# Peptides against a protein of PDB entry 1MQS, part 56

Target 1, 223 residues: chain A of PDB entry 1MQS
Amino acid sequence: ILKMLFLNKDLNNNDNITTITDDIFNQQEIIWKVLILDIKSTATISSVLRVNDLLKAGITVHSLIKQDRSPLPDVPAIYFVSPTKENIDIIVNDLKSDKYSEFYINFTSSLPRNLLEDLAQQVSITGKSDKIKQVYDQYLDFIVTEPELFSLEISNAYLTLNDPKTTEEEITGLCANIADGLFNTVLTINSIPIIRAAKGGPAEIIAEKLGTKLRDFVINTNS

## One batch from the design tools (peptide; aimed at target 1 Y139)

Design b2_p27_8_s3 (made by RFdiffusion4, then SolubleMPNN; from b2_p27_8, 13 letters changed)
Fold by OpenDDE base, seed 2:
Structure b2_p27_8_s3 (fold): chain B 223 residues (1-223), chain A 27 residues (1-27)
Amino acid sequence: as target 1 above (223 residues)
Amino acid sequence: NKESELIEKALAERNEKKFKEFKELTK
C-alpha cells in the first residue's frame, strides 16, 4: 500500500508505517497526489492506514471514483479501484478530460486480460497513453479489522458452510473463493503462513486449497 | 526471508509485465 502511495518507490519494509512516512515527509520533497477509490478499496485503505498516514504520503485529497471530481490537471492521480469495466470507463473518461497530469492505475485484484485489452484500446484511441504511468494489480481484497487479523468479508460464509441444505458444489465454490482471498492476503503481507485448520470440515478444504495455491506459486516462481 | 523475497519479486515482475503488455497494446 505504501509503495503504491509513493508511486512505486522503493521503501524500507523493515520500518513501520509511521517511521517510513515520517522519514519521507521530513527528508524529501513530497509529491502531492490525488487518491481515487471505490467503496471496496476505501474500506481496505481505511483499515490499514490513518488519514494522517495518507497526508504524510502526499495524498492531498481522496475521492470516490463515481463521484463528481474537480479537474486537477497539474496533479498526478493514484487510482486504487476494483477491476471492473465501469471503473475502466471512468478512468478513460478522466484521461480524455485531462482531469489529472498523470495516471497511476492500481487494481484491488487482478485485472483480467479482456479488461486489460479494453483499457488499452480505449487509451490508445485517446492518444494520451503517455499519461498512463502505471497499471498494476495490488491484490488487496481483504480488510484489516485488527492488528494481525484479516477479514475477507465474504457474505454469510459461516452460515452457508454450516447450513445442512448447502450443496457440496456450493461449499466447494465458497471454499475456493476463501482460499483465493487468503492467497492474495499472503502475497500482500509478504508472509508465508503456517496453515492450521480443523479436520473433517470446510476449514480443512480451505487449508488444502490454500496450501496448493501457495505451493504452486512457489514452484512457479522458482522455475 | 527467502520465500517472502521471492513472492515480492514475483509480484513486481508480474506487474512490470502487465504494464509492458499494456503499453504494447496501446501502440
Scores: peptide ipSAE 0.549, ipTM 0.911, DockQ to the pose 0.701
OpenDDE base, seeds 1, 3, 4, 5: peptide ipSAE 0.505, 0.536, 0.537, 0.549; ipTM 0.897, 0.903, 0.907, 0.911; seed 5 fails the geometry check

Design b2_p27_8_s4 (made by RFdiffusion4, then SolubleMPNN; from b2_p27_8, 16 letters changed)
Fold by OpenDDE base, seed 2:
Structure b2_p27_8_s4 (fold): chain B 223 residues (1-223), chain A 27 residues (1-27)
Amino acid sequence: as target 1 above (223 residues)
Amino acid sequence: NEEKEKIQKALEEKNKKTYNYFKELTK
């Protein structure tokens, strides 16, 4: 998230949000930007970052993607929105109307190839592809409760895992979902956690699955 | 530490590939 707000600049990922923002604020001139969100990403950002943090990151204005927004043709925009056809169409429309100077697009989850191609096709038609400075996808399948503390929105996960009536198949499925969520969290915050789990329970299964997913991701990305 | 570096590199490469693919499609 912080890298996104700083236009993908290299950040020391081991520092807390305050330290990172302070260091950048003190070292470089702040580039003022507009942050475009949807309902889902708004909830995430609001839980992780305070208004002061956004200001330190150079976010002067933030708005919902579906809201009417005033043109700021000299200001770069960061989009952090769900990878939907609707959002893509809105982004393209914003591009077409020269609403902002530059477009840094970050999708909250994996962008399907068909949608990426659709975005590219529409952008190509506008002739303004040079304004698109970033097209990244992230994984936002978690709820941020506190800074550096994330909870997966899986209904009754704790109860299900601890219910003696729960089948092995159900446990396996739930563990897979939890691992997926944690994996997405890791990718979203761009921070690799230390994985610790109690032996002999669901936590171990989750840890193993998460480890596998991370390893597979590395392999798939490097191939 | 080595695994962390590998994952970080993979993330960067993924994003780079996504953007590069997008740019190729817009030419």
Scores: peptide ipSAE 0.401, ipTM 0.853, DockQ to the pose 0.599
OpenDDE base, seeds 1, 3, 4, 5: peptide ipSAE 0.352, 0.361, 0.363, 0.351; ipTM 0.831, 0.831, 0.833, 0.828; seeds 3, 4 fail the geometry check

## One batch from the design tools (peptide; aimed at target 1 E117)

Design b2_p28_1 (made by RFdiffusion4)
Pose (drawn by RFdiffusion4):
Structure b2_p28_1 (pose): chain A 223 residues (1-223), chain P 28 residues (1-28)
Amino acid sequence: as target 1 above (223 residues)
Amino acid sequence: HSHAEDKTEEFKELVEKYQEEKEEEEEE
């Protein structure tokens, strides 16, 4: 999360520290930025970061994508928002409206090509595609409550999975999401683990789903 | 390995493709 607030800085290069000392913060000399969150993404940040931490990272203000936000045409913007048609539209609207000097679009989970092309087509007919400095799938789609407790914030799962009423489609879709939440966690750990799961029920489906996802990930790296 | 995936180059390539298609339409 912090690396993102630094425009995904330090990326594409060296350094292995973990929570930047102030003397180094003065090395790059950092400028204030607007931080745009949405309902879901705010729940992710406010769980691990205090307001003081945000300022210390150069974040002047933070507001939801849906609020009426007064313009700051000369101030950078970092969007950390869900990969939704609704949000993408607003980014396009803000981009046109010239609400901010720059855009650093950061997606909470992962943006589908379906929507990447959408955002791209809309932005293409603006004379301002140049202002979007970066677009990143951040893979932080979970909440870390205590140091080693995390949640996918998918309430009422035992019910949805065992309710006879539930479709054989609603179940597949739910497992697919849980498979993603785990995948989002696994990528954060930066370790491709061995999947072990109890057979017979949802845990297996999710295990085999996550297995396939992690399989492709390992492939679409080297070959 | 980074957990984050950069879509910037792909986004820019898509934007350029759509702009080229629009220009062709205008020329037509």

Design b2_p28_1_s2 (made by RFdiffusion4, then SolubleMPNN; from b2_p28_1, 12 letters changed)
Fold by OpenDDE base, seed 3:
Structure b2_p28_1_s2 (fold): chain B 223 residues (1-223), chain A 28 residues (1-28)
Amino acid sequence: as target 1 above (223 residues)
Amino acid sequence: MSPIKDLTEEFKKLVEEYKEKLKEEELE
């Protein structure tokens, strides 16, 4: 994911996300970019990156691919979206309208051959293929579908977590709310889960908060 | 090996192929 944010340049450092972003921020001129996400990729980004990480990576604004977006013809765009016909059509429409200066397309999973051909065919018609600088896929192919998936239906949670204007206090508050929701779910199902979360992001904060709540609950119940 | 795959060159090749096809169709 970090590689994507830096236009898939080789990042040699096995260091923590924070160290990588700090090193790049200090060494290179920040190229400001727009990050275009879908629902799935938003969840992924929110789980592994902090708001400050996006800023340090030069992400000036992020939005959902299906949302109305203002043209930024002088700004390069990074697409990180599912390989679907719908998303391809939207990308092509954005290309036709010169919405951004450059297009870096990164599909979350493997792009089927038929969709690659469809993308290429549509782009060929536009005459603007030179604006597409990169096409990558298989970013999230390693994701294993969990047997049980549910949503807490917290409005704008992922958008808030990725908004550069969101304060650390607001993020902490939102994470607390999410942890509360998960805690209530655990109590409802009457089962203590094994908590796993990506390191260095909101998911870790949520996991820690949830873990504390569960530990406190177990201690109080056994007592 | 990172599961991430670079499709850029393949994509560019396909675009050029389709451009050629479009030119041929316009001349017919």
Scores: peptide ipSAE 0.597, ipTM 0.917, DockQ to the pose 0.326
OpenDDE base, seeds 1, 2, 4, 5: peptide ipSAE 0.591, 0.597, 0.597, 0.574; ipTM 0.917, 0.914, 0.918, 0.904; seed 2 fails the geometry check

Design b2_p28_1_s3 (made by RFdiffusion4, then SolubleMPNN; from b2_p28_1, 13 letters changed)
Fold by OpenDDE base, seed 4:
Structure b2_p28_1_s3 (fold): chain B 223 residues (1-223), chain A 28 residues (1-28)
Amino acid sequence: as target 1 above (223 residues)
Amino acid sequence: MSPIKDLTKELKELIKKYKEEREEEELR
């Protein structure tokens, strides 16, 4: 993932993400770029990287691929999305509209041959193939998908929680909504979860709220 | 070996192929 954020340059195999981001931030002129995600890749990025890590990698803005995005014709874009026909069509439309200066396309899993050919065919019609600088795939193929992974599908939760313009009140409200959703899920599954959350962020707030709700529920049902 | 695969060259070759095929069809 870090390699992708640095346009697949050879990063020194330092095991510490923080050290890599700090070293690059301090030593090199930051190339500012836009990161385009889908729902699946957003979940992956949020689990591995902090907002500050994205900023240190030169990510100024991150957005969902299906959202209306403002054109930034002088800014390079990194796509990190699932290899689907829909996402390919959107990327090609963004290319046609000159939405960004350069296109770095990274598919989360293996790109099927038919979709590679479809991408090539569509790009060939645009005459803008020179704007496509890189295409990579199989970023997450080696990541064991946990069979019990689910999403609450709360729209823009990651973006809202990580937008510096978001108020503390809005964050608190969103965290409450997420905790409510998780609580309802737990009740539906009828199983007491082990809650794991990263420290020092919204995830911890959510975990605390969820824990309180579960404790209150257990006390009230045993009464 | 990193599981990540670079498809850039392959894509560029396919783009060239499709462009050439269209140009040939337009000349027919």
Scores: peptide ipSAE 0.598, ipTM 0.925, DockQ to the pose 0.317
OpenDDE base, seeds 1, 2, 3, 5: peptide ipSAE 0.588, 0.594, 0.594, 0.595; ipTM 0.922, 0.923, 0.923, 0.926

Design b2_p28_1_s4 (made by RFdiffusion4, then SolubleMPNN; from b2_p28_1, 15 letters changed)
Fold by OpenDDE base, seed 3:
Structure b2_p28_1_s4 (fold): chain B 223 residues (1-223), chain A 28 residues (1-28)
Amino acid sequence: as target 1 above (223 residues)
Amino acid sequence: MSPIKDLTEEFKKLVEEYKKKLEELKKK
């Protein structure tokens, strides 16, 4: 799962989640991404990751694939969903509508050949195949869900950011909390990261807030 | 062996094959 969040880069499997996220956070620019899940993958993610883990991995927002999602054309998206015809059709529709800048598709289980061909065929028609950067499968074939690791915090963040009834104030508040979390992480690492955020979404708000906090901190520390 | 399988290259190949087919159909 962490590998997926870091765009399937090689990770040291001997380290715990915290160590991996800290190391990557220290070494690389944070690329803000959207995580798109289904019901099954949501349960899995919630059982193995904490909200802080997602944030450290650069996940600014996560949503259900079947939910109405706002376009973020400048933001890369990670899909982590079941290999179904329905999900494939939704991904293709998202591609057609330029909903995201890049598409990293990760299927939870083995993708049948017929569905792979269907995906490829539909994508070929769109003329936007260049936006699909990765296609992976079999992510959850060996994952044992531990119920004790279920995080209610992830669910709350998810619901807040994806609920159309969420007020701007609530979004701003959540972004502030995220920025605070990232700020604390930066302080722990004792390095100033390069912040990259897509324009026009929560990521930009978070980046701005984080940037302000970092600037204030640097000024106060040098002062 | 990582249980995770990278299908990217296979996918790209399939896309190109279908693109070619579509182009051929448009020329007819």
Scores: peptide ipSAE 0.596, ipTM 0.921, DockQ to the pose 0.271
OpenDDE base, seeds 1, 2, 4, 5: peptide ipSAE 0.589, 0.597, 0.592, 0.596; ipTM 0.922, 0.923, 0.922, 0.925; seed 2 fails the geometry check

Design b2_p28_2 (made by RFdiffusion4)
Pose (drawn by RFdiffusion4):
Structure b2_p28_2 (pose): chain A 223 residues (1-223), chain P 28 residues (1-28)
Amino acid sequence: as target 1 above (223 residues)
Amino acid sequence: SSVYGYIHSNGNVDFYIGDEDYSISLIS
């Protein structure tokens, strides 16, 4: 999350520290930025970061994508928002409106090609595609409550999974999401683990789903 | 009734559905 607040800095290069010392923060000399969150993504940040931490990272203000936000045409913007048609539209609207000097679009989970092309087509007919400095799938779609306790914030799962009423489609979709939440966690760990799961029920489906996802990830790296 | 899990220091992950009625372990 912090690396993102630094415009995904230090990326594409060296350094292995973990929480930047101040003397180094003065090495790059950092400028204030607007931080745009949405309901879901605010729940992710406010769980691990205090307001003081945000300022210390160069974040002047933070507001939701849906609020009426007063313009700051000369100030950078970092969007950390859900990969939704609704949000993308607003990014396009803010982009046109010239609400901010620059855009650093950061997606909470992962943006589908479906929507990447959407955002791209809309932005193309603006003379301002040049202001979007970066668009990143961040893979931080979970909440870390305690140091080692995390949640996918998918409430009422045991019910949805065992309710006879539930479709054989709603179930597949739910497992697919849980598979993603795990995938989002696993990528954060930066370790491709061995999947072990109890057979017979949802855990297996999710295991095999996550298995396939991690399998492609390992492939679409080297070959 | 929710989904949650634990990320251990060594990278291992214990994942649960409900009152730990379903489980997945990810071994690093």

Design b2_p28_2_s1 (made by RFdiffusion4, then SolubleMPNN; from b2_p28_2, 14 letters changed)
Fold by OpenDDE base, seed 2:
Structure b2_p28_2_s1 (fold): chain B 223 residues (1-223), chain A 28 residues (1-28)
Amino acid sequence: as target 1 above (223 residues)
Amino acid sequence: DGVWGYILPNGNIKFFIGNKEYSIELLA
C-alpha cells in the first residue's frame, strides 16, 4: 500500500510506515496526489494508514470513486479500487474528462484479462493512453508502467488460431492483420528496431511482418 | 475476441489474443 502511495517506487521494507514517510518527506519534494478509493479499499487503507500517513505520502485529497469529484487537472491521481467493470468505466470517464493529470491505477485484487481488455479498448479510444502511467493489481499478476494501451478490432483471432481447420494462409493473414494493427501503435518509431519474439508461434510471424512494415516505414519516412 | 495489449516505454509489446499473452520486443 505504501509503495502504491509513492507511485510504486521501491521502498525500504525494513522501515515502518512513519520512517518511510518521514524519510521521503524530508529528502525530496512531495508529489501531491489524489487518492481514489472504493468502499472496500477505504476499509483497507483505514486499517493500515492514518490520516497523517496519507498526508506524509502526499495524498492531498482522497475520495470515493463513485462520488462526484472536482477536477484537478494538474494533479496526479492514484486509483486503488476493485477490478470491476464499473470502476473501469469510471476511470475511463475520468480520463476522458481530464479529471487528473496522470492516472496510476492500482486494483485491489487480480485484474481479470477480460477487464484488462476492456480497459485497453476504452483507453485506446480516448487517445489519452499517455496519461495512464501505471496499471497494477495487488497480487502482481499484472503490472505495467507507462503503457500505451491499445485494442485491435480483429474478430475471432483466438478462434482462428486455435481452430484445427484453419489453414496456414489464414493464419498468415491473421498475423498480417495483427502486425498492421501493432504497426499503427508504434508509428512514432523512427528507427529500425531489432525485433525479438518467441519462435514457433504466432508471435514469430507477427514479429516478422511487423519488422518489415517498420523497416519500410522508416525507409520511406527518411527518404 | 480481439487483439489488445500495451506498448512499454522500452518498446516491448505485450498483446493478448483471447486470454493468451504474446510479447514482441523492439530493441533500438
Scores: peptide ipSAE 0.381, ipTM 0.912, DockQ to the pose 0.381
OpenDDE base, seeds 1, 3, 4, 5: peptide ipSAE 0.319, 0.236, 0.204, 0.273; ipTM 0.894, 0.866, 0.847, 0.885; seeds 3, 4 fail the geometry check

Design b2_p28_2_s2 (made by RFdiffusion4, then SolubleMPNN; from b2_p28_2, 11 letters changed)
Fold by OpenDDE base, seed 3:
Structure b2_p28_2_s2 (fold): chain B 223 residues (1-223), chain A 28 residues (1-28)
Amino acid sequence: as target 1 above (223 residues)
Amino acid sequence: DDVYGYIHKNGNIEFFIGNKEYSIHLIA
């Protein structure tokens, strides 16, 4: 939790909360942040932190995610909330409205993959993924720093890959489509990358096709 | 749509097809 409040910087886990906050307070400039909680996380925070701890961690204000919150476009926000569709929608809405300068998202428990898909899809549409600086699953199912979330407009990919009636040709075709989609996510690369993927599965095929596409793109842009 | 994920600033991609996770690492 303290790590979260300090934007997931490395902290000495052997120190008590007071020592950690005091050391950081004395040694570093405080970055003032907004802490956004839900009912459950409020209870969690209250059980382990004192008000003074929050202050020393740079939390200027804290609010419930469902509350009407004033925009603070120059202030980074830390979300520590349950992984629910409702909360994700609120976060995305906050993102759309530029309510805060930066978004550090910390889910209190494991984020279901379907909700990750929803988050990714919504964020990709906003074009403001750059404001999402961190996405954490509290149980470390996934940790992303400065991610760009995306969703590809491909239907039934899972079914296709897992249907025993699917031919290798169909799988290859699907992988090509996925590679095409992924290509758009890496357009900022200005060199020919070496691509690594797990062998023996779809990732290998996708990687190969993505590599070809990237090579062609780089060659064409350099010509 | 059941293909989604995230890309790191260095180009590394982690994505899901359904509930199965895949990774593609780009080394520039």
Scores: peptide ipSAE 0.202, ipTM 0.851, DockQ to the pose 0.362
OpenDDE base, seeds 1, 2, 4, 5: peptide ipSAE 0.174, 0.179, 0.188, 0.195; ipTM 0.835, 0.834, 0.835, 0.840; seed 2 fails the geometry check

Design b2_p28_2_s3 (made by RFdiffusion4, then SolubleMPNN; from b2_p28_2, 13 letters changed)
Fold by OpenDDE base, seed 3:
Structure b2_p28_2_s3 (fold): chain B 223 residues (1-223), chain A 28 residues (1-28)
Amino acid sequence: as target 1 above (223 residues)
Amino acid sequence: SDVYGYIHKDGNIEFFIGNKEYKIELVA
């Protein structure tokens, strides 16, 4: 929990809360943050931390995610909430409205993949993925730091891949389209990469297509 | 769309097609 409050920096887990907060306070300038909770996480936080601990950790204010909250566009926000569709929608809405400067998302339990997909899709539409600095899962396990979330706007890809009537040519074509979409996400790379993917599936085909595009791009750029 | 995902700063890609997860690692 403390790690989360300090933006998931490495902390000495052997120290007590007071020692940790004091050390951090003495060593660096405190970063003031907003803490957004839900009913369950509120109980969790209350069981572990005192009000003074939150203050020393730089939590200037905390509120429930479902409450109407005033915008603080210059203040980073820590979300510690259940991984639900409702909460994800609220976070995305907060992102759209520029309610906070940065978003550090910590889910109280495991994030289902379907919800991760939903988050990615919604965030990609906003164009503000750069504001999402962290996404953590159960036990504050790392999911991704400063991710670029995307949706490729490709429909029926799953059906195509799993329909027994789909031909290999059609699958290859789909994979090429996916690779084209992914290409745009990796344009910041200025070297020819080695691409690794699981063998025997769509990822291999996609990786091969993507590799070709990247190689061509780098070669052309360096010419 | 049923193709979603995220890319790491290093270029590594994790994406979904439907509910199936895929990973492509870029090493450079």
Scores: peptide ipSAE 0.242, ipTM 0.870, DockQ to the pose 0.365
OpenDDE base, seeds 1, 2, 4, 5: peptide ipSAE 0.204, 0.186, 0.198, 0.226; ipTM 0.846, 0.828, 0.836, 0.862; seeds 1, 4 fail the geometry check

Design b2_p28_2_s4 (made by RFdiffusion4, then SolubleMPNN; from b2_p28_2, 12 letters changed)
Fold by OpenDDE base, seed 1:
Structure b2_p28_2_s4 (fold): chain B 223 residues (1-223), chain A 28 residues (1-28)
Amino acid sequence: as target 1 above (223 residues)
Amino acid sequence: SGVYGFIKKNGNIEFYIGNKEYSIELVA
């Protein structure tokens, strides 16, 4: 939980909570954050942390997710809530309204695939995916962190792929654009991976283009 | 009509075009 409050940085667990928070508070400038909870997670937090612990961890205010919360557009928010459709919708709404500067989402249990997809879709529509910095679930297991969540601004991608009048060349071009976008997301890879994709569809073309892009990058970097 | 998705913990890229899912596996 403390790790979550410090944006999932590694902490020295050899000390008690108070000592850890005091050390961090004294050693570095604290980042003030808002903590968003639900009823269940409130009980969890209360069982582990004191109000003073939250303060020392940089939590300036904590609120329930369903409460009418005041906007703090310059303050990052930590969500620690149940993985439900309702909570996801609220988070997305908060994102749409620019309620906070950054969003660090921690689900209290495992996030089902369907909800992950829903979250991704809704966030992508807002055009503000860059504000979603982290998504964790059960026991702070990694789901997504920036830049692992991505949205590519490619006009009419779906229409292009499904329009019978679209030429193969146009499809190939679209796939190349998508691959270029994906390339930016995987730039941190230290080696050229083997790329696999389903045959006979856009994924295959995208995979091929991405592979070429990666190979070219390595060649150019090593030159 | 946009393109969005994730790089999964296992390295795979899962992305969507519209409501259709696509996946690319990155094997180290």
Scores: peptide ipSAE 0.200, ipTM 0.833, DockQ to the pose 0.352
OpenDDE base, seeds 2, 3, 4, 5: peptide ipSAE 0.167, 0.174, 0.170, 0.175; ipTM 0.818, 0.821, 0.823, 0.828; seeds 2, 5 fail the geometry check

Design b2_p28_3 (made by RFdiffusion4)
Pose (drawn by RFdiffusion4):
Structure b2_p28_3 (pose): chain A 223 residues (1-223), chain P 28 residues (1-28)
Amino acid sequence: as target 1 above (223 residues)
Amino acid sequence: LQEAIDNYKYKGNGEDLKYLAETGELPP
């Protein structure tokens, strides 16, 4: 999360510290930025970061994508928002409106090609595609409550999975989401683990789903 | 692995988005 608030700095290069000392902050000399969150993404940040931490990272203000936000045409913006048609539209609207000097679009989970092309087509007929400095899938779609306790914030799962009423489609979709939440966690750990799961029920489906996802990820790296 | 993850996350910038809207593809 912090690396993102630094424009995904230090990326594409060297350094292995963990929570930047102040003397180094003064090495790059950092400038204030607007931070745009949405309902879901605010829940992720406010769980691990205090307001003081945000300022210390150069974040002047933070507001939801849906609020009426007063313009700051000369101030950078970092969007950390859900990969939704609704949000993308607003980014396009803000981009046109010239709400901010720059855009650093950061997606909470992962943006589908479906919506990447959408955002791209809309932005193309603006004379301002140049202002979008970066677009990143951040893979932080979970909440870390305690140091080692995390949640996918998918309430009422045992019911949805065992309710006879539930479709054989609603179940597959739910497992697919849980498979993603785990995938989001696994990528954060930066370790491709061995999947072990109890057979017979949802844990297996999710295991085999996550297995396939992690399989492709390992492939679409080297070959 | 970290480099693969970082590259995997990157989707592009404004110029890349404009090129994608014109061609249907991202540049290399």

Design b2_p28_3_s1 (made by RFdiffusion4, then SolubleMPNN; from b2_p28_3 with E3N D6N Y8F K9M K11R L20Y E25K)
Fold by OpenDDE base, seed 4:
Structure b2_p28_3_s1 (fold): chain B 223 residues (1-223), chain A 28 residues (1-28)
Amino acid sequence: as target 1 above (223 residues)
Amino acid sequence: LQNAINNFMYRGNGEDLKYYAETGKLPP
């Protein structure tokens, strides 16, 4: 995610998000960008980053893709949205209207071939393909290895995550701990996993956190 | 590994999309 916010450039820092963003913010002129989200990706971003992190990453404003957004023709836009026909149509419409200067499109999961074809066709028709700088799948699909089962042995994790009395802060904290544990496990087995999680729950939060950690690690180690 | 990951996740730019639309193939 952080890489995405920096236009998918390599980040050579093994520090936490805050340190990375601080270093980048202080050492170079930041490129101010608009971040376009949908409901699902908003949850993802919120689970991983704080408002200050977005600011440090050069996000001047963020909006929902379905919201009425003011044109910023001189500002590049990062789309981080679900790979749906609806979102593709909106992106193409934004392209047609020259809503932003550049388009960096990141889908939250793999864009199916049929939708890729649709996107390609629509973009081709607009004659504005030059404004689309990047299209990425942000779905973490790494090298497939032999399947194994393990446990982090965290007491009452399921109960805590599903208790309606548990605060958001507590959930976030626990998810972070779980992600850390999983990250350590991955490093131990020396294999980069494909991460799959149920959507709309703590598993997704954990998956995103883990994914961020793994991506950062891989980027920084140049493996 | 990083290169492999990048290649996997990167689906192209606008020109690539145009090429794909026209040829049905990804550019080399």
Scores: peptide ipSAE 0.244, ipTM 0.743, DockQ to the pose 0.481
OpenDDE base, seeds 1, 2, 3, 5: peptide ipSAE 0.219, 0.230, 0.235, 0.234; ipTM 0.732, 0.737, 0.740, 0.740; seed 5 fails the geometry check

